# Ledger of designs, part 25: peptides against a protein of PDB entry 3MAZ

Target 1, 99 residues: chain A of PDB entry 3MAZ
Amino acid sequence: VLNPMPACFYTVSRKEATEMLQKNPSLGNMILRPGSDSRNYSITIRQEIDIPRIKHYKVMSVGQNYTIELEKPVTLPNLFSVIDYFVKETRGNLRPFIC
Target 2, 99 residues: chain A of PDB entry 3MAZ as posed
Amino acid sequence: VLNPMPACFYTVSRKEATEMLQKNPSLGNMILRPGSDSRNYSITIRQEIDIPRIKHYKVMSVGQNYTIELEKPVTLPNLFSVIDYFVKETRGNLRPFIA

## One batch from the design tools (peptide; aimed at target 1 E71 R91)

Design b2_p22_3_s3 (made by RFdiffusion4, then SolubleMPNN; from b2_p22_3, 13 letters changed)
Fold by OpenDDE base, seed 1:
Structure b2_p22_3_s3 (fold): chain B 99 residues (1-99), chain A 22 residues (1-22)
Amino acid sequence: as target 1 above (99 residues)
Amino acid sequence: SEEEEKRDLLEDAKKIAELEAE
């Protein structure tokens, strides 16, 4: 079965994403959501390293790829790779929110 | 700021790894 979107993708707002992560931290701490512009997305994370912190990352659609807006931008072939990047780079600290 | 928000994830990840390393 081909999944068109990552499991942690939800058509929610920034506010709702934040609330989701805060209410059920055991379900994961990373959400992919629609951006303000068509074809763009945002990643909302909630890390609890010292204290709970919410951060948002912009994922820009560029051609057939996606670029995570970081100090050193990272371009990946698809949204699944974007999620994978966040998981792997944080060594599992970030986990997709699954409800 | 936007620059702070766009801080390199890898650098942050390394910091996290160091903090939570056993």
Scores: peptide ipSAE 0.039, ipTM 0.566, DockQ to the pose 0.664
OpenDDE base, seeds 2, 3, 4, 5: peptide ipSAE 0.102, 0.110, 0.038, 0.045; ipTM 0.721, 0.677, 0.605, 0.567; seeds 2, 3, 5 fail the geometry check

Design b2_p22_3_s4 (made by RFdiffusion4, then SolubleMPNN; from b2_p22_3, 14 letters changed)
Fold by OpenDDE base, seed 3:
Structure b2_p22_3_s4 (fold): chain B 99 residues (1-99), chain A 22 residues (1-22)
Amino acid sequence: as target 1 above (99 residues)
Amino acid sequence: SMEEEKRWLLEAAEKIKELEKK
């Protein structure tokens, strides 16, 4: 039985994700989307600190876990934890995009 | 690069913390 995906997961391209975040910033600023390969994903964010900035992060499926591709990778047990990490790390500045 | 992305994430987080102190 497959677990459900996070609410901010959308089957959209990088471009579409960017447009979604720009169009409705009040709905959130973080989207999870399919990566280039199966079982891999990407996180697109539009963070407003000084000015709006778009960033993309790779989330790789590794065994039963997921790794956020950073210089020092962060490995988490599921995609919900991945979303939670981004929320907590930014003290709520990042919020899942819900439309 | 992955290094730049990590630095950006950490910098953003620190700036947010700094803003909370003000």
Scores: peptide ipSAE 0.075, ipTM 0.614, DockQ to the pose 0.680
OpenDDE base, seeds 1, 2, 4, 5: peptide ipSAE 0.031, 0.029, 0.064, 0.054; ipTM 0.570, 0.541, 0.599, 0.592

Design b2_p22_4 (made by RFdiffusion4)
Pose (drawn by RFdiffusion4):
Structure b2_p22_4 (pose): chain A 99 residues (1-99), chain P 22 residues (1-22)
Amino acid sequence: as target 2 above (99 residues)
Amino acid sequence: EEEEELEILREIDERWDKSAYD
């Protein structure tokens, strides 16, 4: 079976992820990347609801699950589920960045 | 309908800003 990283996962820095989203909005507005100084992960999003904003979110590895660090943390079993949550919670506003 | 959807998105966006970082 194939069990790769999510399609929007790129081994890029916070800066590189920000630049990728600004340069090609047509390709999506969400990137998953390695968490700086940890074996965890970060999500970087570029939303244009009111004005363009870049936001970053921490996704922590906890046991065999991942916890999205939000006001009310959400725990899911894998990274595809985390991406699904971001899409669902924003009602489809967030789309994975497919380079 | 479009304005109502925009208001929902703004509420979600404000809630998410509490956990967003630089």

Design b2_p22_4_s1 (made by RFdiffusion4, then SolubleMPNN; from b2_p22_4, 6 letters changed)
Fold by OpenDDE base, seed 4:
Structure b2_p22_4_s1 (fold): chain B 99 residues (1-99), chain A 22 residues (1-22)
Amino acid sequence: as target 1 above (99 residues)
Amino acid sequence: MEEERLEELREIEERFDKSAFD
């Protein structure tokens, strides 16, 4: 049984995610995608503060929680909370990509 | 946007950049 995924989740590669964000920046600038292995995920963002920059972050599945691999790791109960964290910590600059 | 808001975003971006991976 699978649980619902965040609206910005897409089963795409790093390259595909980058292309999506570059082609339609008005639809959002953050994508959640499958990680390199197991139950892990990656976040791809395209921030355009001064100049456009593509960055990727790891979201590791640990037990029934998820840990965002930051300098000071953040553990959250679900992927929806992970997306919310990125939105809030960037004061709304990051927004989920809604295709 | 105002300069103060822009500076805040730059600081946030810099913090996250430290954890970005290739």
Scores: peptide ipSAE 0.486, ipTM 0.887, DockQ to the pose 0.770
OpenDDE base, seeds 1, 2, 3, 5: peptide ipSAE 0.437, 0.451, 0.435, 0.434; ipTM 0.871, 0.877, 0.873, 0.872

Design b2_p22_4_s2 (made by RFdiffusion4, then SolubleMPNN; from b2_p22_4, 7 letters changed)
Fold by OpenDDE base, seed 1:
Structure b2_p22_4_s2 (fold): chain B 99 residues (1-99), chain A 22 residues (1-22)
Amino acid sequence: as target 1 above (99 residues)
Amino acid sequence: MEEEEKKKLLEIEERLDKSAYD
C-alpha cells in the first residue's frame, strides 16, 4: 500500500514545475514530482537569494529509503523526511509549494 | 535579508549543487 504523499507532490513535468514556481512564488518554492523512472522522484526548487535560481534534484528509491542525489548523497526513510531535509538545510528558505 | 545570511545561504546552495536532473 502506497503511503500518503507530501502536500507538495504534483504529477507534473520538470517544465511544468518550473512554471508553477515562477508564477506563484507566494505559495512556496519547492515541488516534489515524478522522476523519469518509476518509483523515483525529483525535487524542483526556485530559490531567491541574490537572484532567482531554478534547480532540480534526483531522489532515488533505494530499498525502503530515499537518497537525494547530491555530491554527498543523503539517505532518508521517507519522502516527508526528504522535504523536511530541504527545509531544514536551507534554514526555512525552501518551503513546500502548496496550492 | 541580511548580507551575511545571504552569503550563508549561497554557500548552502553551492553545497547542494548537483542539479540538472530530469
Scores: peptide ipSAE 0.138, ipTM 0.699, DockQ to the pose 0.675
OpenDDE base, seeds 2, 3, 4, 5: peptide ipSAE 0.122, 0.139, 0.120, 0.116; ipTM 0.682, 0.695, 0.680, 0.679; seed 3 fails the geometry check

Design b2_p22_4_s3 (made by RFdiffusion4, then SolubleMPNN; from b2_p22_4 with E1M E7K I8K D13E W16F)
Fold by OpenDDE base, seed 3:
Structure b2_p22_4_s3 (fold): chain B 99 residues (1-99), chain A 22 residues (1-22)
Amino acid sequence: as target 1 above (99 residues)
Amino acid sequence: MEEEELKKLREIEERFDKSAYD
């Protein structure tokens, strides 16, 4: 029926996402959340390599695909692929936040 | 964390520095 959403998707604000990641780092460090527009999203991460760093990325709906706003934008077919991209590119350093 | 792995992670992180934040 309806396409499922990634497990790390939460209908939370930028602030709430940041707090979630800070409070429970053991549950993961990446959250997908609603963007400013209905069909756009944002990715919030808390990467801890040397010190914790919070970053937010735009995930724009383009046609039937999604584009991650990076220096060199990456377009993927669905939100699951978007999550996979972050996981793979960081060799597993980023993991979806599962609450 | 091994020093070699730390170096690799830093290199990976650099790829995400130039982002459009939201």
Scores: peptide ipSAE 0.122, ipTM 0.685, DockQ to the pose 0.689
OpenDDE base, seeds 1, 2, 4, 5: peptide ipSAE 0.118, 0.108, 0.112, 0.113; ipTM 0.673, 0.677, 0.675, 0.680; seed 2 fails the geometry check

Design b2_p22_4_s4 (made by RFdiffusion4, then SolubleMPNN; from b2_p22_4, 7 letters changed)
Fold by OpenDDE base, seed 1:
Structure b2_p22_4_s4 (fold): chain B 99 residues (1-99), chain A 22 residues (1-22)
Amino acid sequence: as target 1 above (99 residues)
Amino acid sequence: SKEEELEKLKEIEERLEKSAYD
């Protein structure tokens, strides 16, 4: 049984994620993708506040939780919460990429 | 206001930028 993943999760590389966000910015600006290590993930965003900026963040699997590698690390119970955190923290500026 | 919101977003962006990795 495959547990559901956030809608913005795609099994893509960093390069592919960047291309997806650049090609269709109207569909969202945040993608969750596999990290280089098992059970770890990366968040790729394309914020366009003043100019387009592509950034990547680590989401480390720690036990049954996930820690977003931010200046002040944030630990959450699941990946859905991770996505929610980015959305709320940016007051909706970041939106999950849905295609 | 729009100006106030923009300022807040820029501050958030700056904070997130510090946490981004290459």
Scores: peptide ipSAE 0.263, ipTM 0.795, DockQ to the pose 0.879
OpenDDE base, seeds 2, 3, 4, 5: peptide ipSAE 0.250, 0.246, 0.253, 0.256; ipTM 0.789, 0.787, 0.791, 0.793

Design b2_p22_5 (made by RFdiffusion4)
Pose (drawn by RFdiffusion4):
Structure b2_p22_5 (pose): chain A 99 residues (1-99), chain P 22 residues (1-22)
Amino acid sequence: as target 2 above (99 residues)
Amino acid sequence: SEEETLLEELRELYNSWKDQDD
């Protein structure tokens, strides 16, 4: 079976992820990347609801699951599920960045 | 309108998700 990283996962820095989203909005507005200084992960999004904003979110590895660090944390079993949550919770406003 | 309601709810959601420095 194939069990790769999500399609929007790129081994890029916070800065590189920000630049990728600005340069190619047509390709999506969400990138998953390695968490700086941890084995965890970060999500970087660019949303244009009111004005363009870049936001970063921490996704922590906890046991065999991942916890999205939100006001009310959400725990899911894998990274595909985390991407699904971001899409669902924003009602489809967030789309994975497919380079 | 339905579209304005959707945009307001999304605004509230994005404002409630605090940006995080990793």

Design b2_p22_5_s1 (made by RFdiffusion4, then SolubleMPNN; from b2_p22_5, 9 letters changed)
Fold by OpenDDE base, seed 4:
Structure b2_p22_5_s1 (fold): chain B 99 residues (1-99), chain A 22 residues (1-22)
Amino acid sequence: as target 1 above (99 residues)
Amino acid sequence: SEEEKEKEELLKLFDSWKDQET
């Protein structure tokens, strides 16, 4: 049984996440999903400022924290903070996908 | 416009976030 997860967490593959975001952009443009390893995750985003762009980022479990694998890694205490980071950094452009 | 400037900055931000899953 998983601990409480962010609302935009879905047990879907990279492909499925992409399709979800493409089909219902009004529901949000960011999904958190399982990574290849048990305690790792991935973030899939779909921004469409000029043209639609899909990108994926690794969220690695490091000890009791999580590190977003960006050029300049960002370490946060939990997955909720990871989602918050993306929302804040983009000033709300990225929004969690909520079905 | 200010909106265009903000969008431009966002694009730059997104561009800096390279797709690193693959």
Scores: peptide ipSAE 0.548, ipTM 0.874, DockQ to the pose 0.733
OpenDDE base, seeds 1, 2, 3, 5: peptide ipSAE 0.534, 0.539, 0.539, 0.530; ipTM 0.870, 0.872, 0.871, 0.869

Design b2_p22_5_s2 (made by RFdiffusion4, then SolubleMPNN; from b2_p22_5, 11 letters changed)
Fold by OpenDDE base, seed 4:
Structure b2_p22_5_s2 (fold): chain B 99 residues (1-99), chain A 22 residues (1-22)
Amino acid sequence: as target 1 above (99 residues)
Amino acid sequence: SAEEEEKKKLLELFESWKDQEI
């Protein structure tokens, strides 16, 4: 039994996430998915500012929090905050994929 | 324009976020 997860969380692989975002860009451009280890996750985004680009970021469980593995790591209290971070930092360019 | 500038800033932001093959 999993705790409540963000709406853009899907139990999909990196490849599947990429395909989902490419197939239906109107539904959003950000997916949260399982990571390589239990309790770790990955964020897959598809931005189309100039040309379509797919990127992936690690979201590591650290204690009771989560750290987005960026050059300057960002630690947040839950996965909902992780999604919020990406939305806010991009001023709404990134939106959770909802299908 | 403002939109073009924001586009540029956003691109720079994305470029600063180096992705991982995970």
Scores: peptide ipSAE 0.548, ipTM 0.884, DockQ to the pose 0.760
OpenDDE base, seeds 1, 2, 3, 5: peptide ipSAE 0.532, 0.538, 0.536, 0.537; ipTM 0.875, 0.875, 0.873, 0.882

Design b2_p22_5_s3 (made by RFdiffusion4, then SolubleMPNN; from b2_p22_5, 12 letters changed)
Fold by OpenDDE base, seed 4:
Structure b2_p22_5_s3 (fold): chain B 99 residues (1-99), chain A 22 residues (1-22)
Amino acid sequence: as target 1 above (99 residues)
Amino acid sequence: SAMAKEKEELKKLFDSWKDQET
């Protein structure tokens, strides 16, 4: 049984995610994708403060939760909360990529 | 301006999130 995934989740590589964000920036600037290991994920963002910049972050499955690997790790109960975290922290600057 | 201040704070936030090779 598979649980629903966030709308911005795509089974794409880092390269493909980057291309998606660059090609259609109006659709959003944040993608959730499979990580290098099962049950782990990665977040790819295209920040645009002055000049566009692509960044990637690890989202590790830890027990029943997920931890965003930042200098100060953030642990959340599910992937939807992970997406919400990025949206809220940036006050809406980051938006899930929806195509 | 408020816009400039928000932009600066956002930049600081993004800079604090170090890029990872994934």
Scores: peptide ipSAE 0.577, ipTM 0.885, DockQ to the pose 0.798
OpenDDE base, seeds 1, 2, 3, 5: peptide ipSAE 0.571, 0.569, 0.570, 0.561; ipTM 0.883, 0.882, 0.882, 0.880

Design b2_p22_5_s4 (made by RFdiffusion4, then SolubleMPNN; from b2_p22_5, 9 letters changed)
Fold by OpenDDE base, seed 4:
Structure b2_p22_5_s4 (fold): chain B 99 residues (1-99), chain A 22 residues (1-22)
Amino acid sequence: as target 1 above (99 residues)
Amino acid sequence: SAEEKLKEELLKLFDSWKDQET
């Protein structure tokens, strides 16, 4: 039995995630997807404060926690917290993509 | 304005988040 995943998690590739965000920006601008390794993930965002910009970030599984691979790494207890981090840090600018 | 300042801060934040290398 698999544990529940965030609503914005989709088993899609980097390319597919980008296309999803571009096609339906009103549904959200952040997707969580499988990473290159089985226990790792990636976050794809599409912000359009000035012009549309797509970026991807690694979320590495470390023990029972997850680390967002940023210049200054951020370690969180679960994937829900990872999503929450992006939402809060951007004061709601980033919103989970709900399809 | 407050809106302009927020946008500026967010842009700086996004710029600080380096894109994943694949």
Scores: peptide ipSAE 0.556, ipTM 0.882, DockQ to the pose 0.769
OpenDDE base, seeds 1, 2, 3, 5: peptide ipSAE 0.548, 0.550, 0.548, 0.550; ipTM 0.880, 0.881, 0.879, 0.881

Design b2_p22_6 (made by RFdiffusion4)
Pose (drawn by RFdiffusion4):
Parts: sequence; structure tokens; C-alpha cells
Structure b2_p22_6 (pose): chain A 99 residues (1-99), chain P 22 residues (1-22)
Amino acid sequence: as target 2 above (99 residues)
Amino acid sequence: SAEEEEKKYLMELYEKWKDQDD
């Protein structure tokens, strides 16, 4: 079976992820990347609801699950599920960045 | 009206989700 990282996962820095989203909005507005200084992960999004805003979110590895660090944290079993949550919670506003 | 309600929902959601420095 194939169990790769999500399609929007790139081994890029916070800065590189920000630049990728600005340069190619047509390809999506969400990137998953390695968490700086941890084995965890970060999500970087660019949303144009009111004005363009870049936002970053921490996704922590906890046991065999991942916890999205939100006001009310959400725990899911894998990274595909985390991407699904971001898409669902934003009602489809967030789309994975497919380079 | 539906589009305005949806925009308001998303603004409130993104304001609630606090930006984080990793």
C-alpha cells in the first residue's frame, strides 16, 4: 500500500511556504511543513476572506495521533485527516497547495 | 445574504484561530 505524506506537504521553511502561496494562489492556499525545532508539523495558510493574511498552525505528534493546536484542540489519527479537517472547518476555503 | 453570512463565519473562524510562531 502507499501511505505518503499529504500532497500539500513540502520540506520548506516558514518563509519558503509563505512565498510559495503568494507566488501561485492558483495552486492552493495551504502547505504542511516540518515544524521548526521539533519533530512536529506546521500548517501555513494564505486566506483572502477580508484581506490576504498568512497564518501558521502547530500540529503536534502525540502518541499515534496528531493534535491541531487550536483554542479547542482537535486530535486526529493521521496527517491526511488533519488536512481534511482544515478543509472541512473552513468550509472549503482552504485548499491544499498542489505544486 | 448567504454569501455575507458565509464571509462573516469565515472571518470569525480565522480570528478565533490564533496565529502561531513555531

Design b2_p22_6_s1 (made by RFdiffusion4, then SolubleMPNN; from b2_p22_6, 9 letters changed)
Fold by OpenDDE base, seed 2:
Structure b2_p22_6_s1 (fold): chain B 99 residues (1-99), chain A 22 residues (1-22)
Amino acid sequence: as target 1 above (99 residues)
Amino acid sequence: SEEEKEKEELLELFERWKDQVT
């Protein structure tokens, strides 16, 4: 039994996530996916403010929280908050990929 | 314009957000 996950979570590889975002940009530009280690995840985004750019960020499970591995790490209580963080910080530019 | 300013701010934000290599 799996606990509820954000709608933009998909059990895909880095490559697959990139392809999904490239093929259907109208559905969103942010995907949450499994990391290489258990209980860890990765965020793949495709921003196109000027030109299309793909980036990936580690989301580490730490205790009961999650830490987004950025220059200045951000710790949040759950994966839903992780998604909300990206949406909020970009003022809506990043949107969960929903298909 | 405000739109241009926002785009610039976003670009700067994404630039600061270095992504994972491996």
Scores: peptide ipSAE 0.574, ipTM 0.887, DockQ to the pose 0.784
OpenDDE base, seeds 1, 3, 4, 5: peptide ipSAE 0.564, 0.573, 0.569, 0.565; ipTM 0.884, 0.886, 0.886, 0.885

Design b2_p22_6_s2 (made by RFdiffusion4, then SolubleMPNN; from b2_p22_6, 13 letters changed)
Fold by OpenDDE base, seed 4:
Structure b2_p22_6_s2 (fold): chain B 99 residues (1-99), chain A 22 residues (1-22)
Amino acid sequence: as target 1 above (99 residues)
Amino acid sequence: EEEKKRKEELKKLFERWKDQEI
C-alpha cells in the first residue's frame, strides 16, 4: 500500500495520461504516474505555449529521495516536492491535474 | 513585453527539459 500521494497521481499508462490531459486541459496539465520499474514514476505534462506538446519525464526513486531526470538531476525528498518543483520552476505554468 | 519575455524564458526552459520515452 502506498503512502499519501500527490493529488495529481493516477495509476494510468502514458497513453491514458495523455488522453486525460488533452480532454480536460482546464483541470491541469501535469500528471504523476507509475514508471516502467517498481518504485519509479513518470511525469506527463501538456505544454501549450504555442502549440500543444506532450512530454514525459523520469522520476527515479533513489534511497528515500526522488531524482527528476532533467538536464541535470534534481533530487527531492518526496513526490509532493517533485510536483512543487515543476510548478515553481515554470512559475505556475504547470499545474497538477485534479480530476 | 513582460509577457513576451516570460514566454521566451518558458520556451527555453522546456527546451532544456528533454522528454524521455517512459
Scores: peptide ipSAE 0.573, ipTM 0.889, DockQ to the pose 0.810
OpenDDE base, seeds 1, 2, 3, 5: peptide ipSAE 0.566, 0.568, 0.566, 0.564; ipTM 0.888, 0.888, 0.888, 0.887

Design b2_p22_6_s3 (made by RFdiffusion4, then SolubleMPNN; from b2_p22_6, 7 letters changed)
Fold by OpenDDE base, seed 1:
Structure b2_p22_6_s3 (fold): chain B 99 residues (1-99), chain A 22 residues (1-22)
Amino acid sequence: as target 1 above (99 residues)
Amino acid sequence: MEEEEEKKELIELFERWKDQDI
């Protein structure tokens, strides 16, 4: 059984995700997408504290869990938790991109 | 200012989160 994907998940490329975030920053600044040429996922963010900055982070499917590759690896039970982690760790600075 | 401290902490956090080829 496949669970629903997070609302900020889009089947878009690295480039497309970047463009989406840049075009409509008011809709959010975080996208979950398929990783480039792999089964892994990617979190694309556009943080704007001092100046706009785009970054991409690897989300690896590991067994029944997911591991995000940040300063230190963080393992979470599902993709919803991955999104929640980014929101909480940045105290709401990161928000899921919702069209 | 607390707000400036918060921003500073976030900037440092993001600096530690390295951009990845994915």
Scores: peptide ipSAE 0.661, ipTM 0.913, DockQ to the pose 0.866
OpenDDE base, seeds 2, 3, 4, 5: peptide ipSAE 0.655, 0.654, 0.654, 0.654; ipTM 0.912, 0.911, 0.912, 0.911

Design b2_p22_6_s4 (made by RFdiffusion4, then SolubleMPNN; from b2_p22_6, 11 letters changed)
Fold by OpenDDE base, seed 2:
Structure b2_p22_6_s4 (fold): chain B 99 residues (1-99), chain A 22 residues (1-22)
Amino acid sequence: as target 1 above (99 residues)
Amino acid sequence: KEEEEEREELLKLFERWKDQET
């Protein structure tokens, strides 16, 4: 059985994730989704401080950990920590998308 | 004020977080 995944994980494409965030912004602004390769993921966010902006970030499986491929990469032990990182770094501005 | 400062810092953060899947 698949290990527990964050609540904002959805088996959707980049396009679908974008549409979800745009359609229901009150439900959250961050989605975790499958990446192009096995065991990799992507984060899709919808920034809306000024104007809405969609951005995508790679979350790469590296050994037993995950690395967010930012300009300064961040390595974390699990996908829950990845979500937590985005929430905490933005002081709660980013919130997991929960249907 | 604090709210304005937080907004500006957040904007700076998002600017550094460049889109990586285009």
Scores: peptide ipSAE 0.603, ipTM 0.888, DockQ to the pose 0.758
OpenDDE base, seeds 1, 3, 4, 5: peptide ipSAE 0.590, 0.601, 0.597, 0.585; ipTM 0.883, 0.887, 0.888, 0.884

Design b2_p22_7 (made by RFdiffusion4)
Pose (drawn by RFdiffusion4):
Structure b2_p22_7 (pose): chain A 99 residues (1-99), chain P 22 residues (1-22)
Amino acid sequence: as target 2 above (99 residues)
Amino acid sequence: EEEKEYLREVYERWKPVTEEED
């Protein structure tokens, strides 16, 4: 079976992820990347609801699950599930960045 | 407009990390 990283996962820095989203909005507005100084992960999004805004979110590895660090944390079993949550919670506003 | 208000509320309650915190 294939069990790769999500399609929007790129081994890029916070800065590189920001630049990728600004340069190609047509390709999506969400990137998953390695968490700086941890074996965890970060999500970087560019949303244009009111004005363009770049936001970063922490996704922590906890046991065999991942916890999205939100006001009310959400725990899911894998990274595909985390991407699904971000899409669902924003009602489809967030789309994975497919380079 | 109702959908935009919903998304503003979603992004507000998510508490994103700053560059320093990241």

Design b2_p22_7_s1 (made by RFdiffusion4, then SolubleMPNN; from b2_p22_7, 11 letters changed)
Fold by OpenDDE base, seed 1:
Structure b2_p22_7_s1 (fold): chain B 99 residues (1-99), chain A 22 residues (1-22)
Amino acid sequence: as target 1 above (99 residues)
Amino acid sequence: MKEKEELRKIFESWKPLSDEEL
């Protein structure tokens, strides 16, 4: 039995995630995927303001929490909160990719 | 326009420590 994961979590590579977002932008613009390291994850976002830009962010598992590896790190209690952070910060502009 | 600019600022604020094969 696996603990629930955010709906936008997919076991895909960086490249695959990019392709998913590019091919079906109407389904969302944010994907959570396995990171390169154990228990780490990555967020792939398709930012579209002027032109589409793909960005990737590292989410480190730290103890019971997760930290978005940014210059100004953001630590959250779970992966759902990580997704929520991106959604709320952008006031809904970023939406989890749902197939 | 205002919203667009705000979003730009938000995105720019997210400066990753590394952009390597994450």
Scores: peptide ipSAE 0.684, ipTM 0.909, DockQ to the pose 0.595
OpenDDE base, seeds 2, 3, 4, 5: peptide ipSAE 0.682, 0.680, 0.681, 0.681; ipTM 0.908, 0.907, 0.908, 0.908

Design b2_p22_7_s2 (made by RFdiffusion4, then SolubleMPNN; from b2_p22_7, 12 letters changed)
Fold by OpenDDE base, seed 1:
Structure b2_p22_7_s2 (fold): chain B 99 residues (1-99), chain A 22 residues (1-22)
Amino acid sequence: as target 1 above (99 residues)
Amino acid sequence: EKEKEELLKWFESAKPLSDEEL
């Protein structure tokens, strides 16, 4: 049985996620979405520290864990932890997009 | 601002290996 998904999970494409973040920045700047393959996901973030930047990360299901595909990969126990990782690493700058 | 600089450094280092094209 699958656990509930994080609140910032939406069944949207890369382009749609980007548009959502651009149109409503007050709702958050991070979206979790389906990846191109089953059981894989992607994270889309939009940052405006100095200039607008949009990045996409692959979140791969590995065994019973999830790995964020970074140059230096990060493995976490669940998708909620993946979201927490981005929030904590940026000291709250990144926030899950909540409609 | 140091906090801004640190955040920028994080974003620069957080390089994705790849992402889905679809």
Scores: peptide ipSAE 0.461, ipTM 0.855, DockQ to the pose 0.570
OpenDDE base, seeds 2, 3, 4, 5: peptide ipSAE 0.440, 0.438, 0.447, 0.438; ipTM 0.841, 0.847, 0.846, 0.843

Design b2_p22_7_s3 (made by RFdiffusion4, then SolubleMPNN; from b2_p22_7, 11 letters changed)
Fold by OpenDDE base, seed 1:
Structure b2_p22_7_s3 (fold): chain B 99 residues (1-99), chain A 22 residues (1-22)
Amino acid sequence: as target 1 above (99 residues)
Amino acid sequence: DEEKKELEEWFERAKPLSDEEL
C-alpha cells in the first residue's frame, strides 16, 4: 500500500518529465518526480509566459515536511501543499500535469 | 498585462538554488 501522491507525480527522469511537458502542454505544465536522493523530489515546470521555458526545483524532505529549494525556501507539510503552492502562487498559471 | 507582469515577477523570484541534475 502506497500513500497517496499528487496527481502530477510520475516516476520519471528529469529528461522524461521535460519531454512529457513539451509533448502535451495541454495536459498541464508541472510535474513532480523523484529526486536524486531518497525521499527527495523535484518539480519540473514549463513556464508559458511568452516562450516556453523549462525549470526544475528541488524539494527536500525535511523531517515530515518538505522544503522547496528556492532563493527564499518554502517549507510545507506535504507534497500536495507543494503542488498547491506552485498553483496558487502563479494564480493557476502552473497546473499539475495530468495524463 | 498586469497579471502577466506579476507572474513574471513571481517566476523571477522563484529561482531554484540549483538547476543541476535534480
Scores: peptide ipSAE 0.454, ipTM 0.845, DockQ to the pose 0.671
OpenDDE base, seeds 2, 3, 4, 5: peptide ipSAE 0.408, 0.412, 0.500, 0.439; ipTM 0.814, 0.824, 0.865, 0.832; seed 4 fails the geometry check

